Peptides against a protein of PDB entry 6D0Y. Designs and how they scored, part 29

Target 1, 225 residues: chain A of PDB entry 6D0Y
Amino acid sequence: ETEDHLESLICKVGEKSACSLESNLEGLAGVLEADLPNYKSKILRLLCTVARLLPEKLTIYTTLVGLLNARNYNFGGEFVEAMIRQLKESLKANNYNEAVYLVRFLSDLVNCHVIAAPSMVAMFENFVSVTQEEDVPQVRRDWYVYAFLSSLPWVGKELYEKKDAEMDRIFANTESYLKRRQKTHVPMLQVWTADKPHPQEEYLDCLWAQIQKLKKDRWQERHIL

## One batch from the design tools (peptide; aimed at target 1 K12 C19)

Design b2_p18_2_s3 (made by RFdiffusion4, then SolubleMPNN; from b2_p18_2, 9 letters changed)
Fold by OpenDDE base, seed 2:
Structure b2_p18_2_s3 (fold): chain B 225 residues (1-225), chain A 18 residues (1-18)
Amino acid sequence: as target 1 above (225 residues)
Amino acid sequence: SAAEKEKAIAELKEIAAE
């Protein structure tokens, strides 16, 4: 494969095809594996780029990386390293939208057996521990809670299956923080239903409620959050 | 390498420390 062709293949994976998505991903993983000796750096860069720039294909690319990791564990490691570096850079640059997305992406890599569940749990433990930091802006505390909660749709099931006790502790700590944090109330903002008007909830409280519902539903998504 | 990946994962755990 030529370098340009690889770019096309990576960018277009998951689009309409006569073959199944799984078949296409397996095929692409094989192609990429074969080309790693010649184009490792390029492939790595391309995968990192599409992973961060095409959020609509998150699960496609995490799956692809999972398949590739199974074929070439070292490359999988290098990819994870690159994504972690990108996350650090995003945080350093105060690009929190990208950062939270990267956390979600890394979370889904747990499902793809690229990152171990215990490692992700440990990361989330550290995230939620930020809520206990003193003399820091609340926005910092809120962001890490948000990053944690907003990632659970992608990894909550796996983490609870393997680390339920630890996850429960994280949830308890999260709940405790949400109860004691300062909130901005806007009573004038309301969500209207056909039957009853409801005040609009604060975003973290709303997310918490959604995640609690998801947890109660055994992490089976009935709608896109 | 596996060692490098493990190191990277360790760094991931400490993201919040930064």
Scores: peptide ipSAE 0.209, ipTM 0.857, DockQ to the pose 0.019
OpenDDE base, seeds 1, 3, 4, 5: peptide ipSAE 0.207, 0.208, 0.208, 0.204; ipTM 0.858, 0.857, 0.857, 0.857; seed 4 fails the geometry check

Design b2_p18_2_s4 (made by RFdiffusion4, then SolubleMPNN; from b2_p18_2, 8 letters changed)
Fold by OpenDDE base, seed 3:
Structure b2_p18_2_s4 (fold): chain B 225 residues (1-225), chain A 18 residues (1-18)
Amino acid sequence: as target 1 above (225 residues)
Amino acid sequence: RKKELEKAIAELEKIAEE
């Protein structure tokens, strides 16, 4: 395989094909594994790039990494290391949109058996512990809570299956923080549904309600038919 | 290699401390 061909394969995976997505991913994983001796660095860079730049293919690339990790544990590890490094860089650069996406991506890697559930729980414990920090901007506290909550649609089920007690504690701490935090003072926008207006809910409170509902539904998302 | 991954994971668990 040439470098250009590998780029094409990696970038186009998940697009329309005569074969199933699962078969395509398995096939690509095999191709990439075979080419690692010659193109490891290039493949690693490409995977990191597409993982970051194509958020619509998040689950495709996490699955691909999961398959590669199963075939070549060392390479899977190198990928995780690269993504963690990128997350750190994003945080240092105050690129919080990229950072939250990377947290979500890493969260989904738990489902793909690349990152252990206990490690992710530990990370989220650390995130929520930021709410207890003194003399820090509330925006910092809010962001880590947001990063935690916004990642749960991807990993909440697995984390509760493996670490339910710890997750309950994290949820309790989160709820406590949300109740006591200062809400942004913005003129209340009324949203009209049918004949009844209701106030627009604060974004973290809204997210919390959504996650609580998701949890109640046993982490099963509604399907749009 | 495994050791490097373990270190990376440990760092991930403490991301908020940076």
Scores: peptide ipSAE 0.324, ipTM 0.877, DockQ to the pose 0.018
OpenDDE base, seeds 1, 2, 4, 5: peptide ipSAE 0.312, 0.300, 0.296, 0.311; ipTM 0.873, 0.870, 0.867, 0.873

Design b2_p18_3_s1 (made by RFdiffusion4, then SolubleMPNN; its pose is not in this set)
Fold by OpenDDE base, seed 2:
Structure b2_p18_3_s1 (fold): chain B 225 residues (1-225), chain A 18 residues (1-18)
Amino acid sequence: as target 1 above (225 residues)
Amino acid sequence: SEDEETKKALEEAAKKAA
């Protein structure tokens, strides 16, 4: 495989095909594994790129990484490390949209047996612990809560199945923070909206409600057709 | 799932990010 061909294969995986997605992913994983000796760095970069830039294909690429990890465990570790480095860089650069995509991606890697559930729980514990820090801007606290909550659609089921007690504590801390955080922007928005009697909720409160509903539904998502 | 090095990296990332 040429470098350009690998890029094409990676970017187009999951698109319309006569074959099943699973078969395509298995095939691609095999191709990538075979090419690791020659193109490891490029493949790492490509996978990191699509993980960041193609959120609509998140589960496709996490599955691909999971398959690759099963074939080459060392590569899986290198990939996760690369993603973590990218997360740090994104946060440093204040690229919070990219950062949250990375957190979601890492979250779904738990389902793909690349990251252990306890490790992800520990990460989220640390995220939510930011809400307890003093002398930290609320925007920072809010972001970590957002990153946590917005990742739960991808990993909440697994984490509650494996670490329910720890997750309950994280949820309790999150709820406590959401109740006490400043919400001056909500009244401001209400002045300019005509959504009453169903006013638009503050984005974190809205997300919290959505996650609570998802949890109540045993993490079963409904698709809108 | 993950090796010890990966686990440590995740933990470190979480601590530094927080």
Scores: peptide ipSAE 0.051, ipTM 0.763, DockQ to the pose 0.018
OpenDDE base, seeds 1, 3, 4, 5: peptide ipSAE 0.051, 0.047, 0.050, 0.047; ipTM 0.761, 0.759, 0.765, 0.762

Design b2_p18_3_s2 (made by RFdiffusion4, then SolubleMPNN; its pose is not in this set)
Fold by OpenDDE base, seed 4:
Structure b2_p18_3_s2 (fold): chain B 225 residues (1-225), chain A 18 residues (1-18)
Amino acid sequence: as target 1 above (225 residues)
Amino acid sequence: SKDEETEKALEEAARKAE
């Protein structure tokens, strides 16, 4: 495969096809694996790019990386490292929108067996630990809590299955912080469930309530109609 | 920094824990 063709294949994966998505991803993983000796750096860069720029295909690319990781463990590691570096750079640049998405992406990589659950737990422990630091702006503390909570729909089930005690501790710390933080009480959309509507709350309180409900529902996410 | 700690946490533990 040529570099240009690889780019096309990577960017277009998951689009309309007569074959199943799984089949296409397996096929692409095979192609990419075969081309790693010649185009590893290019493939790595491409995957990092599409991972960041095509959020609508998050699960497609996490799955693809998972398949590649299974075929080439070292490449999977390099990809994770690259994404972590990007996350670090995003945080340094105060690009919180990119950063939170990257956290979600990394979270889903746990489901794809690219990142170990304990590592993600440790990451989230570090995130929530920011809330315990003094002389740190609340906006930063809030963001780390947001990044943590907003990623749980992707990985909460897996983390609780493997690290329930640690997760409970993180949740306790999060709850404690949310209770003591300054509230902004910004109006937001009320979240409705069939039987239990959520009142309008501050965004983190609302998210917390949503995650608590998700946890209670054994991490089975219900689609809002 | 927390950024470094986050990076370190994932980089050091992710591959070893797999």
Scores: peptide ipSAE 0.036, ipTM 0.713, DockQ to the pose 0.019
OpenDDE base, seeds 1, 2, 3, 5: peptide ipSAE 0.035, 0.036, 0.036, 0.035; ipTM 0.708, 0.704, 0.713, 0.706; seed 2 fails the geometry check

Design b2_p18_3_s3 (made by RFdiffusion4, then SolubleMPNN; its pose is not in this set)
Fold by OpenDDE base, seed 2:
Structure b2_p18_3_s3 (fold): chain B 225 residues (1-225), chain A 18 residues (1-18)
Amino acid sequence: as target 1 above (225 residues)
Amino acid sequence: SKDEETKKLLEEAALAAE
């Protein structure tokens, strides 16, 4: 395939087709694998770009990378490295919106068997450890907790299946932090749904509750978070 | 190994925030 054609194929994957998405992804993975000897750098750049800039196709591209990683283990590693570098750059630039998305993307790569579960657990341990840092803005602590919690819909099941003890520790630390953190002052407001009054929760508390419910449901999503 | 290297990189990612 020509470079221009590769770009088109990568950018348009997952769009309307007569074939199943899985078959299209498998086909594209095969095409990309075949072209790696000649266009590895280009393909790597393209995948990183679309992965980063097309969040609506997150699961499509993580799946594609998963398929490609199965075909070429080293390339998968290089892709992960590139994405981690981008995450680091985003964090350094205080681009937290991009950073949190990248964390979610990397999390789903665990689900796609591109990143090992223990590696992601280690990252999340470090994320939550930020809550223990002294003399740092709470916004920093909050973001890392948010990044961790908001990624669990993509990877929580896998992590608990393989590293339940470590995950429980992370959860305990997270819960402890959420209990002791200063919450934004807002008027006391109760919301009534289904004839059950409940107070309006701060966004991290709300997310925590959602994740606790997801965990209780054995990580099977019943509703879109 | 690839996994160990990736683990190390992921661990370091959190420390990059300023």
Scores: peptide ipSAE 0.456, ipTM 0.893, DockQ to the pose 0.017
OpenDDE base, seeds 1, 3, 4, 5: peptide ipSAE 0.451, 0.445, 0.455, 0.440; ipTM 0.890, 0.889, 0.891, 0.888; seed 5 fails the geometry check

Design b2_p18_3_s4 (made by RFdiffusion4, then SolubleMPNN; its pose is not in this set)
Fold by OpenDDE base, seed 5:
Structure b2_p18_3_s4 (fold): chain B 225 residues (1-225), chain A 18 residues (1-18)
Amino acid sequence: as target 1 above (225 residues)
Amino acid sequence: SMDEETKRLLEEAAKKAA
């Protein structure tokens, strides 16, 4: 395989094929594994790039990484570390949209058996714990809560299956924060109309309500949030 | 800084599955 060929394979995975997506991903994982001795750095960079630039293929690439991780555990670790570094850089640069997407990506890696559920719970505990700090601007507190809540559609089911008590504690802390925070109306997550029975809510309260409903429905989505 | 500490903790928490 050449570098250009690998790039093409990685970028085009999940496109229309006579074979199943799973079969194609398994095949690609095999090809990538075989080429790691010669192109590890290039493959790592490519996977990180497409993971970040092609959000519509999030589940495709998390699945691919999961399959590859099963074949080469060390490479899977290097990938996770690279994504965490990117998350740190995004936060440092105040690129919050990229950062929240990366949190969602990492969350879905739990479903692919790349990141352990307890580790993700610990990460979310860290996120919500920021709300308890007095020297942190509310915009930062709000972002961490948003990042946590907005990632739950991808990983909430798995986390509650493994760590329900810990998740309930995180939820309680989140609820407590939402009750005491200063509220500013931002119609980001849901459009409220005059025909709705409830008053217009700001974006975090709206998201909280949606996640509570999702939790009540045992994390079975009826519509895209 | 507070942000740096948070980033450190995040990195430590996001560990691979066994």
Scores: peptide ipSAE 0.047, ipTM 0.729, DockQ to the pose 0.018
OpenDDE base, seeds 1, 2, 3, 4: peptide ipSAE 0.048, 0.043, 0.044, 0.046; ipTM 0.732, 0.726, 0.729, 0.728; seeds 1, 3 fail the geometry check

Design b2_p18_4 (made by RFdiffusion4)
Pose (drawn by RFdiffusion4):
Structure b2_p18_4 (pose): chain A 225 residues (1-225), chain P 18 residues (1-18)
Amino acid sequence: as target 1 above (225 residues)
Amino acid sequence: STEEEEEVVETLEEDIED
């Protein structure tokens, strides 16, 4: 019964309400502490559900996990382990669109001080390391590069300031791979073949240009909540 | 405070019921 009270309470946080978003998260994180001794097992799988199925509300739930971790270290560990467990499950089941949501989530948890930045950089340079794998489809290399680049809008500023020597090695490996990709197939996927008024760009070249501009902008982006 | 957190949660439960 109170479990249902916990689920609908987690899913609806951040919706329109009289209280501010921050007041709602601080209040919700408080109640999840009180119910945690009895319902630790259930609260855990619910947060795993939203980290998997609600990527649009991503930054709301990483802050919530961040608050519970600052107050309860063992809960933060159990959750991260569950995320690593689910990231493997998703990649094994060929659910890559679902996996990028989990990688984005793990990345943004660095901003919440739940995950150390070096651990995240080590995972990313293993992602880009897939560009070196031989006898594998380009789409495989593309996805692992995409998972890295698409997480940087959230975690980009943090990972670079803390570790820029290894991040530049990653960017160098990434730029080298992007230049040697074959783009012969792009015309079949363009809604318009014309370059005017708007070019229809291959998705990785587009994301690369976006990330490099954000880099030149000192990693300042003004949209992400 | 705990009282303030409970008030915020009650407001959220009322909104959910509506």

Design b2_p18_4_s1 (made by RFdiffusion4, then SolubleMPNN; from b2_p18_4, 11 letters changed)
Fold by OpenDDE base, seed 4:
Structure b2_p18_4_s1 (fold): chain B 225 residues (1-225), chain A 18 residues (1-18)
Amino acid sequence: as target 1 above (225 residues)
Amino acid sequence: SEEEHKQIVEQMLEEIKS
């Protein structure tokens, strides 16, 4: 495949076709594997790009990466490294929305057997540890908590199955932080109307409640968060 | 199979938040 064609193939994967998504992903993984000797860097960059720019296709591309990792383990490692580097760069550039997509992507890579569960736990431990940093803006603390919590729909089940004690500690630390952080007090200023069945909550408190519910439901999603 | 990648991830974790 030509370099330009690779971009098209990667970008268009998951679109409606006569074949199943799984078969298309297997086919594409084979094509990409064959082209790694010539286009590794391009493929790596393309996959990182779609990971951060096409969040609606997150599970498609994590699955693709999982398939590629199974075919070429070294490439899988290089991809993980590239993704983490992208995450670092996004954070340095204050692209927090992009960064959270990358964290979610990395989270789902655990399910695709690209990243080990203990590694993801360690990442989340590091994220939540930011809440203990002194002399830093709350927005920094809040973002890392947000990144952690908002990624759990993709990986919480796996992490609790393998590292429940560590996850409980992270949750305890998160809860402690959420209780003591400064809040916007939006709920107190909102008018409750009949068309609002649930009171308006501060976004992290709301997310925390959703994650607690998800955890209680044994990580089986019953609604889109 | 993802075990070897654990090292890659863990080596970079401290740099993520910095």
Scores: peptide ipSAE 0.175, ipTM 0.824, DockQ to the pose 0.020
OpenDDE base, seeds 1, 2, 3, 5: peptide ipSAE 0.157, 0.175, 0.174, 0.056; ipTM 0.821, 0.822, 0.821, 0.724

Design b2_p18_4_s2 (made by RFdiffusion4, then SolubleMPNN; from b2_p18_4, 14 letters changed)
Fold by OpenDDE base, seed 3:
Structure b2_p18_4_s2 (fold): chain B 225 residues (1-225), chain A 18 residues (1-18)
Amino acid sequence: as target 1 above (225 residues)
Amino acid sequence: SSAEQQQIVDEMLKEIAS
């Protein structure tokens, strides 16, 4: 495959086809695997780019990476590393919308057997531990709790199946923080932005309630949160 | 090695909030 053709294949995966999505993904994974010796860097960059720019195809690309990881573990790892680096860059740039999306993406990679459940639990433990930091803005504490909670629809079931005790501790710490944190009321229609990353305070409480309900329902989601 | 790569990923994940 030529470099330009690979770009087309990666960008257009999941679009209308006579074949099933699953078969197309398997086929593409095979093509990409075969081309890794010659185009690894290009393929890696392309996958990272489309994963970030096409959030509507999140599950398509996580699945694709899962298939690639099964074929080439090293490539899967390199992809994860690249995504983590991008997440860190997003945080440094105060691009919190991209950052939370990337956390969700990484979370779904657990379901695709690219990231181990214990590793994700450890990451979320670290996120929630931010609530215990002193002399930091509350917005920082709130964001990491938000990132954690907002990712659970994608990975909560898997994490509780593998690490229920640890997850319970994280939930307890989260609940404790939410009860004691200060609430600042802002217009309800505000969205997380670089200059104003703190949404309506009730949103975090609302999200908590939704996640608690999801947990109670054994992580069977009936509606999109 | 695969073990080394896993360790790198684990460390990077734990350092996100740092």
Scores: peptide ipSAE 0.608, ipTM 0.951, DockQ to the pose 0.020
OpenDDE base, seeds 1, 2, 4, 5: peptide ipSAE 0.607, 0.606, 0.608, 0.607; ipTM 0.951, 0.951, 0.951, 0.950

Design b2_p18_4_s3 (made by RFdiffusion4, then SolubleMPNN; from b2_p18_4, 12 letters changed)
Fold by OpenDDE base, seed 3:
Order: sequence, then C-alpha cells, then structure tokens
Structure b2_p18_4_s3 (fold): chain B 225 residues (1-225), chain A 18 residues (1-18)
Amino acid sequence: as target 1 above (225 residues)
Amino acid sequence: SEEEHKKIVEEMLKEIKS
C-alpha cells in the first residue's frame, strides 16, 4: 500500500460496503499490520488524527486498534501512549471538549482489550481524587468528575465486573462531592467554554442521575427507535 | 514487551490529572 492509499483506507473505514463492518475492520487491520514495517509512523499519526477528529467513528477506531493490538502489541501500546499524550496536551490547552472525548475513547479501549480494566479504574480513582485536592478551583474538580461519569456508559460494566469494590468507593466519593459542591445558577443555553466544566450548573447532577439509572439497569442502555 | 507497554500505559494514565 502507498502512503496516500493508507490514508484513504483509514479515513473511509466503516463506510458503506457489501461486507460486514467486522470483516472490513479485520481486513484493514491485516493491511495495516503488513505495512507497519514501512509506514508505522504514518499509520500511527493517521489513526491518532482520525480518532480525534471523527468522534462519530469512536467504536470503529477503538475496535480497529483492538485488532491491531492483538496482532502487534508494540503498535497498540504506542497508539495508546500517543492518545494519552494528546489528552494531556488538550488539558494543558484547556480544550476540555476534546479532553473528555479522549477519556471516553480510552475508556472504550478497555472493552477492546487494549487497556487493562484495573489501569482504567486507577485513572478514575485519580480523577475523583481531584475533588479532595485543596486550594484548587471547583471547575477543576467538576471537570474530572464529569470526565469520569461521562465515560461510564462506555466502560462502567467492564469496570464493575472486575473492580466492583473500587468502583463503589469511587461512586461514594463522587456522590459525596456532588452533595457538598457549590452550586451557582448558569443560563440554560450557555455555551460550553474553557472556564465552565459543563453547559449548565445542574448538568453534573443530571449526569449523576443518569449514571445511577444506568448502573441500576446493569449498564444496559435503552435503545429508542 | 507487552508487559512493559502495559506498565507504561498504567503510569501514564495515573499522571493525566497532573
């Protein structure tokens, strides 16, 4: 494969095809694996880029990375490391929309057997521990709680199956924080900005309620046609 | 090694909030 052709293949995966998505992903994984000796850097960069810029294809690219990781753990590891670095850069740049998406992306990589469940639990433990930090803005505390909760639809089931006790502790700490945090009135139609961890003040409470319901439903989301 | 990557990822995940 040529470099230009690889870009096309990676960008267009998941589009209309006579074959199943699973078959297409397996095929692409094979093509990419074969080309890693010559185009590893390019493939890595392309995957990182499309993963970030095409959130509608989140599960497509996490699955693809999962398949690649199974074939080549070195590449899979390098990809995860690159995404984590990007997440840190996004946080430093106060790009919280991208940051929370990347947390969600990393969360789904647990389901794809790219990131170990205990490692993700440890990450979320650290996120929620921010609520215990002294002399930090509440916006920082709120964002990490938001990042945690908003990622659970993608990984909550897996984490509770493997680390239920730790997850319960995280939930307890989260609930405690939400009850004691300062609440201010924010316009309902206010746009998400760098200085606001969520669109409106009550968003975290609403999200918490949604996650509690999801947990009660054993992490089975309702599908509405 | 695969185990090495797992350890690196684990540590990097723990450092995100820094």
Scores: peptide ipSAE 0.482, ipTM 0.928, DockQ to the pose 0.020
OpenDDE base, seeds 1, 2, 4, 5: peptide ipSAE 0.478, 0.477, 0.476, 0.473; ipTM 0.926, 0.926, 0.926, 0.926

Design b2_p18_4_s4 (made by RFdiffusion4, then SolubleMPNN; from b2_p18_4, 12 letters changed)
Fold by OpenDDE base, seed 3:
Structure b2_p18_4_s4 (fold): chain B 225 residues (1-225), chain A 18 residues (1-18)
Amino acid sequence: as target 1 above (225 residues)
Amino acid sequence: SEEEHQKIIEQMLEEIKK
């Protein structure tokens, strides 16, 4: 495959086809695996790019990465590392929208057997631990709680199945923080799209309620959050 | 190995908040 052809294949996966999405992803994974010896860097860059720029295809690309990881765990590891580096860069740049999406992407990689559940739990423990940091802005605490909660629709079921006790502890700490945090006279986090005419100021409380309901429903989503 | 990669990932994930 030429580099241009690979770009086309990666960008267009999931589009209308006579075959099932699963079969297309398996086929693409095979093509990419075969071309890794010659185009590993290019493929890595392309996957990172589409993963970041096409959030509507989150599950498509996490699944693809899962398939690639199963075929070549070295490449899968390199991809995850690249995405984590990007997350760190986003946080440093205060790009909270990209950062939270990347957390969601990484979360769904747990379902695709790319990231181990215990590792993700540890990450969320670290996120929630920010609520206990002293002499830091509340906006920092709020964002990490938001990043945690907003990712649970993608990975909550898996994490509770494997680490229920740890997750319950994280939830307890989160609940405690939400009850005691200042809710008035605090600037909103710029985590919402500008096209929303009525941004909700108490977004964490609302999100918490939604996640609690999702948890109660055994993480089986009945409606889009 | 797969285990080695998971260790690296875990380490990187733990450092995200820094």
Scores: peptide ipSAE 0.322, ipTM 0.884, DockQ to the pose 0.020
OpenDDE base, seeds 1, 2, 4, 5: peptide ipSAE 0.258, 0.288, 0.305, 0.129; ipTM 0.860, 0.872, 0.879, 0.753

Design b2_p18_5 (made by RFdiffusion4)
Pose (drawn by RFdiffusion4):
Structure b2_p18_5 (pose): chain A 225 residues (1-225), chain P 18 residues (1-18)
Amino acid sequence: as target 1 above (225 residues)
Amino acid sequence: SLEEKEEEFLEEFEEEEE
C-alpha cells in the first residue's frame, strides 16, 4: 500500500506544483530515508525504473539519488551496482537506445558526487576504444562514440577540469575516427538534398560540432536544468 | 527545516490526489 505511495511519489516529483523543485526533492529525499529501513529493496528498483524509462526527467532523479547517497553510502553503492547490472543487460539484449539513457544517467551522477570522475573517464575511453575494434560494423563504433559524446552536455565540464590529459586523448581518438567514417549513405536519409536554407547533417557530425563549440565555450551551456 | 518541508510536500501531494 505504502509502496504504491512510494511509486506515485517518485514518478510525480518535478511536475507542476506550488513548492519549488528543490524544496520538493529535499522533502522527498527525506521521506525516502525514513522508509528506507523497511523498503530499501523496493525503493531501489523504482529508482532503477525511472533511470531507465524517464530520461527526460534525468537530472531530477540523479539529484534525488545524489541526496540519498550523501546520507547513505551503502544505498548509493547498491544503486550504482544495479545500474552497471542493467547497462550490461541492455547491451546484451541489443537495447542500445535504452543503454544511452543509463550511460547518461551514470554520467550525470558525477555532478551529484555519487560517482568519481576518474571511473567515468575510464569507462569512456573504453567506449571510444571500440573505434579500434576490427571486423565490426561502423554502426557499432558509431553508437559507442555517440554514448560518449551525448553524455558530455551533462558531465562535460566536470570530467575535463578534473582530468584533461586523458580526456584530450579520448577527443583525439574521437576526431580521428570521425574523419575516417564513410558518409556515402547520408543522401538516402536526408529529408532535403539541398544545403539551403538548412543542411541536413549526419547525426554524429552534428553532435561533434555541437560538443566542440561547447568546449570552446568553456563547457558553459545554459539549458540543462 | 527538513521536517517542515516533508510535511508540506506530503500535504500538497494528498491534495493533488483529491

Design b2_p18_5_s1 (made by RFdiffusion4, then SolubleMPNN; from b2_p18_5, 7 letters changed)
Fold by OpenDDE base, seed 3:
Formats: sequence, C-alpha cells, structure tokens
Structure b2_p18_5_s1 (fold): chain B 225 residues (1-225), chain A 18 residues (1-18)
Amino acid sequence: as target 1 above (225 residues)
Amino acid sequence: SLEELAEKLLKEFEEELK
C-alpha cells in the first residue's frame, strides 16, 4: 500500500460497504499490520489524528486499534503512548474539550482490551484526587470530576465488573465533593409552576444524577445522556 | 504485554498530573 492509500483506508473506514463493519475493520487491521514494516510511523500518525479529530467515529477507531493491538502489541503500545502524550499536551494547552474526549477515547480502549481496567481506574483515582487539592480554583476540580463522570458511559460497566471496590471509593469521593462544592445559581433556568418551583440542577449535579441512574441500571444505557 | 505497557504509561501520566 502507498501512504496515500493508507490514509484513505483509515479515514474512510466505517463508510457504507457491501461487507459488515466488523469485516471491514478486521480487513483494515490486516492491511495495516502488513504495512507496519514500511509505514509504521505514518500509520501511527494517521491513527492518532483520526482518533482525535473524528469523534463521531470513536468506537470505530477504538475497535480498529483493538484489532491491530491484538496483531501487534508493540504498535498498540506506541499508539497508547501517543494518545497519553496528546492528553497531556491538551491539558497543558488548556484544551479541555479535546482532553475530555481523549479521556473518553482511552476509556473505550479498555473495552477493546488495549488498556487494562486497573490502569484506567488508577487514572480516574488520580482525576478525582484533584478534588482534594487545596487552594486551587474550583473549575479545576470540577473539570477532572467531569472528565471522570463523562467517560463512565463508555467504561463504567467494565470497571465495575473488575474493580468494583475501587470504583465505589471513587464514587464516594466524587459524591462528597459534589455535596461540598459551590454551586452556581441560574434563576432563569428554574422552572416555576403553579404548584412549586423546580430548580435546574447545576451541570455536574445533573451529570452525577445521570451516572447514578446508569449505574443503577447496571450500565445499560436506555436513553441518550 | 500491551496491558503492562499501558499500565506503566498511565502510571507515569498520573505522576505527572500530581
């Protein structure tokens, strides 16, 4: 394969085909594996790029990476390393939207057997530990909690199946933080009815409630969050 | 294994976050 052709294959995976998506992904993984000796760096860069820039194909590319990892663990490791570096760079650059997405991407890589569940739990423990930092802006604490909670739809089931005790501890710490954090009042978002007013929950409280419901439902998503 | 490598990388990341 030529470099240009590889780019096309990687970018277009998931598009409608006569074959199933699973078959196409397996085929592409085979093609990429075969071309690693000649185009490893290019393939790595391409996969990192599409992983970051095509969030609509998150599960496609996590699955692809999972398949490729099964074929070549060394390459899979290099990919994870690159993604971790990108996450760090995003945080340093205060690109929090990208950072949150990258955490979510990494979370789904757990499902694809690229990242070990205990490692992801450790990462989330680290995130939630930020809430214990003193003399830092609440926005910093809030963001890491958000990054954690917003990633759970992708990995919560797996993490609780394998590390339930640790996850419960993280949840307890999260709940404790949410109870003591300062909340921004938005009166204009309050729903007033003839019977009683219903205050609109703050975004983290709302997310927390959604995650609690998801957890209660054994991580079976019934409605789009 | 990749799992071991990933764990190492994530640990390094965690240390950098602190």
Scores: peptide ipSAE 0.039, ipTM 0.692, DockQ to the pose 0.018
OpenDDE base, seeds 1, 2, 4, 5: peptide ipSAE 0.030, 0.030, 0.030, 0.030; ipTM 0.660, 0.659, 0.660, 0.660

Design b2_p18_5_s2 (made by RFdiffusion4, then SolubleMPNN; from b2_p18_5, 10 letters changed)
Fold by OpenDDE base, seed 5:
Structure b2_p18_5_s2 (fold): chain B 225 residues (1-225), chain A 18 residues (1-18)
Amino acid sequence: as target 1 above (225 residues)
Amino acid sequence: SREELAKKLLEEFKKKLE
């Protein structure tokens, strides 16, 4: 395959086709695997790019990476490393929207057997530990809590199945922080479809309530986050 | 859900490859 053709295939996967999504993903994984000897760097860059720039296809690309990782473990590792580097760069550049999305992407990679559950737990432990940092702005603390909580819809079930005790500790620390932090009232523009309506709350408190509900529902989404 | 779909798809593919 030519480089241009590979780009087209990667960018267009998941779009309407005569074949099933599963079939298309399997086919693409095979094509990419076969071309890794000649186009590894290009394929790696392309996958990183679409992972960052096409959030609507998050599950498609995490699944694709999962398939590739199963075929070529080293490539999967290189991809994760590249994504982590990108996360660090985003944080350094204060691009927090991209950073949080990357955390969600990495979280879903746990479901795709690319990242081990204990590794993700360790990452979240590091995030929540920021709440204990001294002489830092609260916005920093809040962001890491947000990054953690907002990623749980993608990986909470798996992490609790594998590391329930550690997750409980992280939750306890998170709850403690949320109770003591300074709250700023921000209008709630988002609507929630939940079994029990929530009162007007600060955005992190609202998210916490949603995650608690999700946890109670055994991580089966019954509402729109 | 999205996470379940990803996991299920991968599992199905693994079964085919094995």
Scores: peptide ipSAE 0.028, ipTM 0.667, DockQ to the pose 0.042
OpenDDE base, seeds 1, 2, 3, 4: peptide ipSAE 0.024, 0.025, 0.027, 0.026; ipTM 0.664, 0.663, 0.661, 0.660; seeds 3, 4 fail the geometry check

